# Peptides against a protein of PDB entry 4AID: the designs that were tried, part 194

Target 1, 242 residues: chain A of PDB entry 4AID
Amino acid sequence: FDIKRKTIEWGGKTLVLETGRIARQADGAVLATMGETVVLATAVFAKSQKPGQDFFPLTVNYQEKTFAAGKIPGGFFKREGRPSEKETLVSRLIDRPIRPLFVKGFKNEVQVVVTVLQHDLENDPDILGMVAASAALCLSGAPFMGPIGAARVGWVDGAYVLNPTLDEMKESKMDLVVAGTADAVMMVESEIQELSEEIVLGGVNFAHQQMQAVIDAIIDLAEHAAKEPFAFEPEDTDAIKA

## One batch from the design tools (peptide; made by RFdiffusion4, then SolubleMPNN)

Design b2_p27_6_s1
Fold by OpenDDE base, seed 5:
Structure b2_p27_6_s1 (fold): chain B 242 residues (1-242), chain A 27 residues (1-27)
Amino acid sequence: as target 1 above (242 residues)
Amino acid sequence: MSLAEKAAAEQKKKEEEEKRKEEEEKE
């Protein structure tokens, strides 16, 4: 097994990105760990476009499987066969920042699957799932202009908190999720309790600064473990208007 | 210092304090 691993300290927690152990049949596959929360991200893309494909067919599926349900709050009540509200929301949260980063004109089918394998009851798998999905895409050889980083920011006792625990979030006046590239913020989602716009904007800037260490960790992993880039030439869309 | 630079400095102090508490709990 050719196993590549990157480890960083991030927000007082150990973040581990690992590839080469599992899901080797995928184009990209990353096992990501933060604390004792563990997710598997896989990226698969078609090597040809379907005839008559007019849009980019990206599908993102976040899943909290039943084997992790004994460690996931409320996991015992998941009816088989329908995504939970959380799984639907987190799938969209991952989709939003990655969709714009595919090369224009790429219309091959792309499937990203994030599976929660373990939950520690402190670290929410959503941020870890975003990071793992970004890493899996960067390893895949797909024409993806990532990586993205992601961060959650809380506001506790008059300070910003990077990736607050579920217990710290009960005392937080802010739930701010940010995703972006090295150069740009791609997505913001926020729930805020009576905070100034200055504090919120400061939180976005703090998140974007703190996610750079994750972006750098994904780049370092990709330099050692990425597949050869898929040979994709964008069809010159200017030639069809003559 | 920007709000981000202040928050990053406070975060580093929190991380150093949490690490010190985890080291003190292992002794």
Scores: peptide ipSAE 0.021, ipTM 0.543, DockQ to the pose 0.010
Fold by OpenDDE base, seed 3:
Structure b2_p27_6_s1 (fold): chain B 242 residues (1-242), chain A 27 residues (1-27)
Amino acid sequence: as target 1 above (242 residues)
Amino acid sequence: MSLAEKAAAEQKKKEEEEKRKEEEEKE
């Protein structure tokens, strides 16, 4: 197998991004590990637009494997049926920052699937899933203007904490999820308890600074393992405003 | 230094101190 791997230290944890071992039939596929939490992201895109397609058909699906659910707190035996509320929420968290980064006028079907393979009960697979989805898209050759990074920021004992553990989050006055490019914040989602706007804005800036190492790791992986870019010329949609 | 620059500098110090402890535990 031609396996490419990038490893970085990130928030006192080892982040591993790996490609070439699994899901080789996808356009992009990344196995991401943080601590003992493991996710597989796959990106697949259609090589043509469907006749009469008027919108961009991006589907993001985050799923937790029921075999990992034996340790996941609140992991009821999900029948192989409907996404849970958590899976629906995390699918939206991944969708929000990536959707605007596709080349304008691209209307080919894109499917991103993030599967939780293992959960350590310390590292939440949502942030890892965002990072893995970004990396899988950058490897795919799709007209995606990424990478994005992502980070969670907590506020514990009067300090910012990068990607707090599930136990540290019980003491945190902030759950701040940030996603962005190297240059810009694309998405903020936050739950805050009695904190000043200055502390929250400081948390967004902290997240954006800390995600640069992840963005650089995705770029380095893509330089060694990305497919040829899909040749896409956007139809000149500005010609309809004349 | 912004609050964010201080937090990033403190975190980098913690990561260096944890690495030093992990190296000292392997000897």
Scores: peptide ipSAE 0.021, ipTM 0.536, DockQ to the pose 0.010
Fold by OpenDDE base, seed 2:
Structure b2_p27_6_s1 (fold): chain B 242 residues (1-242), chain A 27 residues (1-27)
Amino acid sequence: as target 1 above (242 residues)
Amino acid sequence: MSLAEKAAAEQKKKEEEEKRKEEEEKE
């Protein structure tokens, strides 16, 4: 097996991005680990557009398997066949920053699946899932203008904390999730307890700065393991308006 | 230094201290 691995220290935790072991039938597949939390992201895209396809058919599915979710709040009551509220929310968190980065006019079906394989009860798999999905897309050869990075920022004892643990988050006055490219913030989601706008904006800038190491790690992995880019020429949609 | 630059510098210092401890535990 041609296994490629990138390892970085990120927020005082080891982030590992691995490809080539699992899900080799996908266009891109990344096993991502932070602490003892483990996710598998897979990207698959159709090599042709469906007849009459008028919109970009991107589907993102985040899944926490019952064996990985253990006793996590919401893990015990997964009725077979329906996503939990958390799975629906995280699927949307992954979708939002990646959707705008596909080449305009690309209408081939794209499926991103993020599966939680293990959870350490310290590191939330949502941020790791965003990073893994970005990496899987960059490896796939799809016309995706990533990578994206992602980070969670807390505010604990008057300081920013990168990717706070679930226990540190109980003491945090901020749950700030940021996703972006090297150059731009693409998404912000925040739950804030009585903090100034200055602290929140500082948190967005901190997140965007801290995610650069992840973006660089995805680029380095892609240089060693990406498939050849899918030959896609966008139809000149401006030529139909003349 | 912005609040973000201070937080990034503190985080980097924490990561460097953690790496040093992990190196000291391996010797």
Scores: peptide ipSAE 0.022, ipTM 0.541, DockQ to the pose 0.010
Fold by OpenDDE base, seed 4:
Structure b2_p27_6_s1 (fold): chain B 242 residues (1-242), chain A 27 residues (1-27)
Amino acid sequence: as target 1 above (242 residues)
Amino acid sequence: MSLAEKAAAEQKKKEEEEKRKEEEEKE
């Protein structure tokens, strides 16, 4: 079994990205760990476009499975078959920054599945899920212009905190989730309590700076474990001149 | 190189260029 692993220290926690052990039938698969929170991301893409496909059929599905859900705060026994509100929100949170990074004109079906396998009650699986999904896409050979990084930023005792614990978040005046490439912020979601715009913008910049180490870790993993790129020539979308 | 690997290589090159500029501004 060719298992590739990247380990970094990130915000005072160990981030581990692993591939080659699980979900080998996927185009890309990454087991990501931060603290004792563990997620599996898988990326699968169709090798052809469906006849008459007019839009890019990307599906992102974040799932907190029942064996993890028994530890997840507010994890009511999800009635089999419907995503929770959290799963729906996190699925969108992952979808938003990755969707624009696919090569224009690519209309093959893409499925990203993020499964929470373990939750430590300190590290939220959403950030880890974003990182794992990015890594799985970079490994897949899909025409994805990633990686993305992601970070959560808190504001505790007049300072920025990278990926605050669930307990630190109770004292935080900011819940700021940022995702981006090395060059650009792609997505911001924020809940803010009486903070200046300057502090919030500083939080976005802090998040973008701190996610570079994660982006680099995904790149290093992909250099050693990525599949051959899918041969996709975008149809020259010749002039839709206005 | 995949499109992802090209993007990654361009990103790494920018970060190296930024670090080099920050080092050159300190000298």
Scores: peptide ipSAE 0.016, ipTM 0.378, DockQ to the pose 0.018

Design b2_p27_6_s2
Fold by OpenDDE base, seed 2:
Structure b2_p27_6_s2 (fold): chain B 242 residues (1-242), chain A 27 residues (1-27)
Amino acid sequence: as target 1 above (242 residues)
Amino acid sequence: MSLAEQAAAAKRAAEEAERRRREEEAA
């Protein structure tokens, strides 16, 4: 099998992006690892639009499967059928920054599925899931104007911490999740305890700077492993307003 | 725009997009 792997050091942890081993039938598939947390992102897209499709049918599904449930704290047996609150929140967290990066007028069905395969109890799979989803889309040939990077920023002992562990987060005065392109911040989600706006804005800048290494890693992986771009001509929606 | 201005704009855009999605899910 043609297995391609990119490895970088990121926030004092090894990030691995791998393609070509698992889910080869998807348009894009990336196995991402940070510490002992492992996620599989898959991207699939329809090669035609449904008749009468008026909106962009993007679905993002983040799921933490029971293979990790022996170690996930609070992992009550997810009754098959409804996402947990966490899975719903993380699915939205992944959706938010990627949705606006699809070419305008593209209304083919797109499904992104992020599956947590392993959890180390230190590295939250949400950030890793965002990175993996971005990489899977860049490999897919879908008209996606990524990559995005993502980062969590903490504030511990008067300093910014990139992707704090779940234990470091207990001491953190900030939970700041940022996603963006090389050039722009696309999404900010933040929970903040008694910090100045200056520290928070500095945290967004820190996140955007630190995610560049991830963006570059996704680009390098895509240069080697991406499928041919799907031939999509956006309808000139400007010609219908005359 | 500074990255801080972009971040503040992105935050507002994300909050507005999420509000719109909640309005569409409630309709």
Scores: peptide ipSAE 0.021, ipTM 0.463, DockQ to the pose 0.018
Fold by OpenDDE base, seed 4:
Parts: sequence; C-alpha cells; structure tokens
Structure b2_p27_6_s2 (fold): chain B 242 residues (1-242), chain A 27 residues (1-27)
Amino acid sequence: as target 1 above (242 residues)
Amino acid sequence: MSLAEQAAAAKRAAEEAERRRREEEAA
C-alpha cells in the first residue's frame, strides 16, 4: 500500500498525519494522531452539481464511536442515532472555517466525516479533527483553498499553553479555539475567565503562529499524496459579483 | 506590549514549559 506519513513535534506532542491505509474509497482520507488520541477524517465530493442546486451543499459530521466514547468525559449519555451536544458543536467548529474556502460557484455536494477512533483523556479530538478534516480536503482534489490549521490556547500560570491537556484546562483561565489559513484567522471561539482583551488577542495571534507548522505539514503531505485537482470551471454568473 | 511581543513571550513560555516536561520525563 502506498502509505504517506508526515510527523511533526507540535506543542511538546507528536502529531502524525497519515494517508493511504484506511478509507481509500474516499476522495481524501487522513488518519491523524496526537498522543494516543486518534481521528479519521474523510472527504467526499460529487463530480457533478445536482439540477437546481442553488447553494453550496457542504455537510460536516463529527462523531465519537462507542469504543472511544467509553473514555470520553460525558460519553455515557450517547443514545445510538442522535449526535451529542459535543458532536454537534465540534461539527460546527470544523464547518465554519472550511466553508468560506471553497471556490465560489462550486455547488457540488461535499461531505466531511470526522470519526474519533481513540481518546487518551489528555488530547481533545476536536483540534485533531479540525486538522484532519483540513488535510483530507487538501488531499481530495476538491476546489478547496486550504489548508486550515487549528489550535487551542490556554492561559495557565500567567502563560499561553498550546493545546492544553484536559487536566491543564481545569487550571486554565482561557479556552480559546482558533482556526485559520497561513494568511488569515478564519474562526475564533473563546471561553474566558477574568482576562484582559489584550491577553485574548495575544492568544489568537499565538494560536495563528503555532498552527503554521500544522499548515506546512498538511502542504507537505498534499505534495506527496493529493489527487489531481478536480476540473472545475465556475459559471460566469458568480464571478461577476466580486 | 505589542501583540508581536506578547506572542514572542508566549512562544518562549511554551518552549520553556516543553523543556521542563522533557526534563521531568527524563528524570
């Protein structure tokens, strides 16, 4: 099997991005690992637009499988067949930064599925899921103007912490999730306790700087493993509104 | 501090924290 792997050190942890082993039927598929947390992202897209499709039909589904859910805090209430509140939230966290990065006029159906395979109780699979989804889209050949990176930033003992553990987060005065491209911040979500706006803005900038190594790792993986770009010509009507 | 000075301070603090973790894992 032609397996491509990129490994980087990121925030004192090994991040591994792997393709070519699992979900080979998808347009893009990435197995991402940080510590012992493991996620699989898959991207698939339709090769034609549906007749009368007026909007871009992107669907993002984050899911935590039952075998991983036994290790996930709060996983005890997952009734089979409904997304948890966490799964719904993380699906939106992944959707928000990627949706604007598709080429204008592209109205083919796109489905991104992120599946938590393992959870180590230290590394939250949400950040890893965002990274894996970005990588899977970049490998797919879809007209996606990524990659995005993502990072969580904490504030512990008067310092920024990149991707704090679940235990470090109990002591953190900040839960700041940032996603962006190499050039721009695309999304910020934050829960803040008694911190100045200056510290929060510093956290956003810190996150954006620290995610560059992940963006570069996705680019390097894509150079070695991406599919040929899907031949897409936007209809002239959507180009005239810029 | 400028946003750039804050980010540089935060980076140094993260590198120091990472060094400490590696020293604790090696002891």
Scores: peptide ipSAE 0.018, ipTM 0.392, DockQ to the pose 0.010
Fold by OpenDDE base, seed 1:
Structure b2_p27_6_s2 (fold): chain B 242 residues (1-242), chain A 27 residues (1-27)
Amino acid sequence: as target 1 above (242 residues)
Amino acid sequence: MSLAEQAAAAKRAAEEAERRRREEEAA
């Protein structure tokens, strides 16, 4: 098995990105680990556009249900068939920053699946899932202009905290999720308790700085393990409706 | 394979990987 692995220290935790062991039938597949939280991201894309496809058909599906249910609080009672509120939210958190990074005019179907395999109850799989999805897309050969990085920022005892634990988050006045490229912030989602705009903007900048190590790790993994880029020629038809 | 079949196969591969991991943690 040709297994490629990248390991970095990130926010005082070991982040591992691995490819080549699992889900080989996907265009890209990444096993990501932080602490004892483990996610599998898979990216698959159609090699042709459907006739009459007018929009970019990206689907993102984040799932905690099937495998980690014995380690996730309340996992035993999740009714089969509907995403939880968390799974729906995290699917959107992954979708929002990646959607605009596909090459303009690309209307082939893309499916990103993020599956939580393990949860340590300290490291939230949402940020790890965003990172893994980015890495899986970069490995896939899809016309994706990533990578993205992602980070959560807390505000505890008058300081920024990178990827606070679930226990540190109980003391945090900020839950700030940021995703971006090397050059730009693509998405911000925040829950804030009585903080100044200056502290929040400083948190966005802190997140963007701290995610660079993850972006670099995805690039290094892709240089050694990416598939050949899919030959995509944009049809000039989107130039006629401006 | 359709894209849906590939995505379904990716899920089944995740299921099998987690089953193997649980078997390894229980041994």
Scores: peptide ipSAE 0.029, ipTM 0.563, DockQ to the pose 0.168; fails the geometry check
Fold by OpenDDE base, seed 5:
Structure b2_p27_6_s2 (fold): chain B 242 residues (1-242), chain A 27 residues (1-27)
Amino acid sequence: as target 1 above (242 residues)
Amino acid sequence: MSLAEQAAAAKRAAEEAERRRREEEAA
């Protein structure tokens, strides 16, 4: 098997992005690890548009399945067949920054699946899932203008903390999730307690700076493991208005 | 394979990989 791996130190933790071991039938597949938290992201896309398709059919599914449930808080009670509230929220969290980065006019079906394989109870799989989904899309050959990076920022003891642990988050006055490209912030989600707008904006900037290492890691992985780009020419939408 | 079948196959591959890892951790 041609296994490609990128490893970086990120926020004092080892981030590993791996492809080529599992889910090889997907267009892109990335196994991402941070600490002992492990996620698999898969990207698959249709090679043709459905007749009469009028919108971009992107589906993102984040899943913390029962096989990881012994290591996931509250995982023992997950009913098979419906996403939890967390799974629904994280699926949207991944969808929001990636959706606008597809080439305009691309209306082929795209499915991104992020599966939590392991949880260490320290590293939240949501950020790791965002990174893995970005990497899987970049490897897929889909007309995706990524990568995105993602970061969580905490505010602990008067300082920004990159990807705080679940225990550090109990002491954090901020839960700030940021996703972006090299050039732009694409999404911000924040829960904040008694912090100035200046600290929050500083947190967004800190997140965007810190995610560049992840973006670069995805690019380096893609240079060695990406599929050939899917030949998609958007129909000139200006030619239909003449 | 349909896109749904590919996504389902990817999920099965993840479940099999996790099963193998658990079997290796238990051995």
Scores: peptide ipSAE 0.087, ipTM 0.629, DockQ to the pose 0.168

Design b2_p27_6_s3
Fold by OpenDDE base, seed 4:
Structure b2_p27_6_s3 (fold): chain B 242 residues (1-242), chain A 27 residues (1-27)
Amino acid sequence: as target 1 above (242 residues)
Amino acid sequence: MSLAEEEEKKKEEEKRRKEREKEEKEK
């Protein structure tokens, strides 16, 4: 097995990105670990467009498996069949920053699946899932102009906190999730308690700075483990309007 | 990890780097 692994220290925690051991049938697959929280991201894309496809068919599915979900705070033993509210929300959090980074005119089906395999009750798998999904897409050969990084920022005792634990979040006046490329913020989601706009904007900047190490780690992993880029040229639709 | 703790960690890492660079110049 050709297993590639990148390990970084991030926010005082060890982040591990691994490929080549699990889900090798996917176009990209990344096992991401932070603390004892573990997620598997897989990316699969169709090698052709469906006849009459008029939109980009990206599907993102974040799922907490019942063996992990039984340990997750607020995770009842899910009876099989419907995404929880959290699974639906996190699927959207992953979708929002990645969707605009696909090459314009690419309309092949893309499926990103993030599966929570383990939860430590400290590290939320949502941020880890965003990072893993980004890495899996970068490895896949899909025409994806990533990577994205992601970070959660808290505000505790008058300071920014990178990826606060679930316990630190109880004392946090901010739940700020940011995703972006090296150069740009792509998505912000925030719940704020009585903080100035200056503190919130500072939190976005802090998140974007702190995610650079993750972006660099995904790039380094991709340089050593990415598949050959899928040969995709957008149909020159400008030639039909002349 | 707080911003303050990260800044302290960076200062300690920079201090350890300078100490190693000093030890390498003394050899």
Scores: peptide ipSAE 0.015, ipTM 0.450, DockQ to the pose 0.008
Fold by OpenDDE base, seed 2:
Structure b2_p27_6_s3 (fold): chain B 242 residues (1-242), chain A 27 residues (1-27)
Amino acid sequence: as target 1 above (242 residues)
Amino acid sequence: MSLAEEEEKKKEEEKRRKEREKEEKEK
């Protein structure tokens, strides 16, 4: 197995991005670990467009499997087959920042699957899932203009906290999830308790600064482990409006 | 506009300001 690994310290926790051990049939596959929370992201894409395909067919599926769910707080007996509310929300949270980063005119089917393998009860797998999905896409050779980073920001005792634990989040006046590229914020989701706009904007800036280390870690992993870029030339669709 | 759309717009304006300041220093 050609196993490649990047390890960084991020918000006082060890982030590990690993490829080459599992899901080798995918175009990209990343095992991401933060603390003892573990996710697997896989990216697969079709090598041709379907005849008559008029939209970009991206599917993102976030899944918390039953073996991880036995440790997840509020893990009710998941009946096989229907996504939970959390799985649906996190799937959208991952989809939103990555969808606009595909090359315009690319209409091949893309499937991203994020699977929670382990949960430590401290680190939420949603942020880790966003990072892992970004890394898996960057490794895949798909025409994806990533990476994205992601971060959660809390406000505890009058300070910003990067990726607060589930216990620190109970004391937090802010749940701010940010995703972005090196240059731009792509997505913000926030739940806020009576904070000034200045504190919220400062939180977005803090998130965007702190995610740069993750973006750099994905780039370093991709330089060593990415597949050859898929040869895609966008059809010049602007030439038909003359 | 969402908070995100206002921030993207501010970042694009700041990027365009830095590019202009760089072009003015190269003259």
Scores: peptide ipSAE 0.012, ipTM 0.430, DockQ to the pose 0.013
Fold by OpenDDE base, seed 5:
Parts: C-alpha cells; sequence; structure tokens
Structure b2_p27_6_s3 (fold): chain B 242 residues (1-242), chain A 27 residues (1-27)
C-alpha cells in the first residue's frame, strides 16, 4: 500500500491526514484523525457531464456509523435510511464552503461522503469531516479550487478556544464554525450567548488564522498524493458572440 | 496569556525557527 500521511499539531491536538489505505476506488479518499475521533472522507466525480445537465450536481453526505453514535450520550439508534438532524446540518456545513470553489461551468456529478468511524467524545467529527472532505477533493483531480480549512472557536473564561472539546463547549459562550481558503472566509456559522460583535469578528479572524496550518497540511499531502488534474476546459461561452 | 496568544506566540517562534534554519542553509 502506498500510504501517505501528514501529521500536524493543531490546537494542542494531533491532526493526522492519511491516504492510500482505505477507499482506493474513490477519486480521493482521506482518513482523518484528531484525538481518537476518526473520519473517512471520499470524493468521487463523473468523468463526463450528463446530457442536459443544467446545474452543478454536488452531493455531500455526512454520516455517523451506529457504533460511533452508540458511544455518544443521547445518540439514538439511527434507523437505517434517514439522516439525523445532525447529519443533515453537518452535510450542509461541509457543502456550503466547497460548492463555490468548483470551476465555473463544471457540471459533472460530484459525491462527497464523510463517514464517522470513531468518536472520542471530545473532538467533534464535523470540523474533522470538513477538513477530510477538503483533503479528499484536493486529492481527487476534480476541478476544485481548494483546499478549505475549517475551525470551531469557543469563548471560555474570556478567551478564544480552538476546537473546544464537547465538555469545554458546555462552558462556552460561543459556538463559531468557520471555513475558508488561504485568502478568504467562505462560511461562518455561529451560536452566541451575550457576546459583542467585536469578540465574534475576532473569533472569525482567529479561526481563519488557525486553519492555515490545516490548509498547508492538505497542500503538502496533495503535492505527494494528488491524482493528475482532470482536464476540464469550460466551454468558451464568449465564442457564441459572433 | 489567552490560548490564542500562546498559539500565536508558538507560530511566531516556529516561523522565526524556520527562517533561521533557512539562513543557516544559505551559508
Amino acid sequence: as target 1 above (242 residues)
Amino acid sequence: MSLAEEEEKKKEEEKRRKEREKEEKEK
């Protein structure tokens, strides 16, 4: 197995991005680990557009395996067949920052699947899933203008906390999820308790700064492990003005 | 120091370490 791995320290935790061991049939596949939380992201894209395709057919599916969910306090036995509210929300959370980064005019089917394999009850799989999805897309050869990074920011004891644990989040006055590129913030989601706009804006800036290490880690992994870029030239719609 | 200030300080120290290692390889 040609296994490539990137390891960084991030927010006092070890982040591991691994490719080449699992889901080798995907265009991109990344096993991401933070603490003892483990996710598998896979990216698959069609090599042709469907006739008459008028929109970009991106599907993002975040899913927690029943074995991981059974360790989560209040994790209902997921009946096979419908995403939970959490899975639906996290799927959208991953979709929002990645969707605008595809090359304009690309209308081939893209499927991103993030599967929670293990949960440590400290590190939320959502942030890890965003990072893993970004990495899997960068490895895939799809015309994706990533990577994105992601971070959660808490506000505990009058300070920002990067990727707070589930226990620290109980004391946090902020749940701020940010995703972005090296150059731009692409998405912000926030739940805030009695904090100033200045603290929230400072949290967005802190998140964007802290995710650069993840972006750099994905780039380094992609330099070693990415597939050849899929040859996609957008149809030059300017040629119809003759 | 906030956790943010400690992490920023660590990144700045690591950046200064990488710059010094680069300058030592150019000598």
Scores: peptide ipSAE 0.017, ipTM 0.490, DockQ to the pose 0.009
Fold by OpenDDE base, seed 3:
Structure b2_p27_6_s3 (fold): chain B 242 residues (1-242), chain A 27 residues (1-27)
Amino acid sequence: as target 1 above (242 residues)
Amino acid sequence: MSLAEEEEKKKEEEKRRKEREKEEKEK
């Protein structure tokens, strides 16, 4: 087994990104761990476009499987066959920042699957799932202009908190999720209680600064474990407007 | 971790690094 692993300290927690052990049939696969929360991200892409494909067919599926569901808050009623509200929201949260980063004109089918394998009841799998999905895409050889990083920012006792625990979030006046590249913020989602715009903007900047260590960790993993880039020639669609 | 705790931890790690670099230069 050629196993590659990157480990960093991030927000006072150990983040581990691992590839090469499991899901070898995927184009990219990353096992990500923070505390005792564990997710598997897989990226698979078609090597050809379907005839008559007019749009980019990206599908992102975040899943909290039933063996983890006995420890996941609210996990008790996963009837086989429909995503929960949380799974639907987190799937969109992962989709939003990655979709714009695919090379223009790429219309091959892409499937990203994030599976929660373990939950520690402290570290939310959503941020870890975003990081793992980014890493899996960077390893896949798909024409993805990542990585993205992601961070959650809380406001507790008059200070910013990076990736607050589920218990710290009860006392937080802010739930701010940010995703971005090294150079740009791509997505912001926020729930805010009576905070100034200055504190919120400072939270976005704090998140973007703190995610750089994750971006660098994904790059280092990709340098050692990425597949060869898929040769994609965009059809020159600008030549048809002349 | 809070922003203040992360900055304090970074300052303490940088201080310990500088102390180790001094001890290695004094050997």
Scores: peptide ipSAE 0.016, ipTM 0.455, DockQ to the pose 0.009

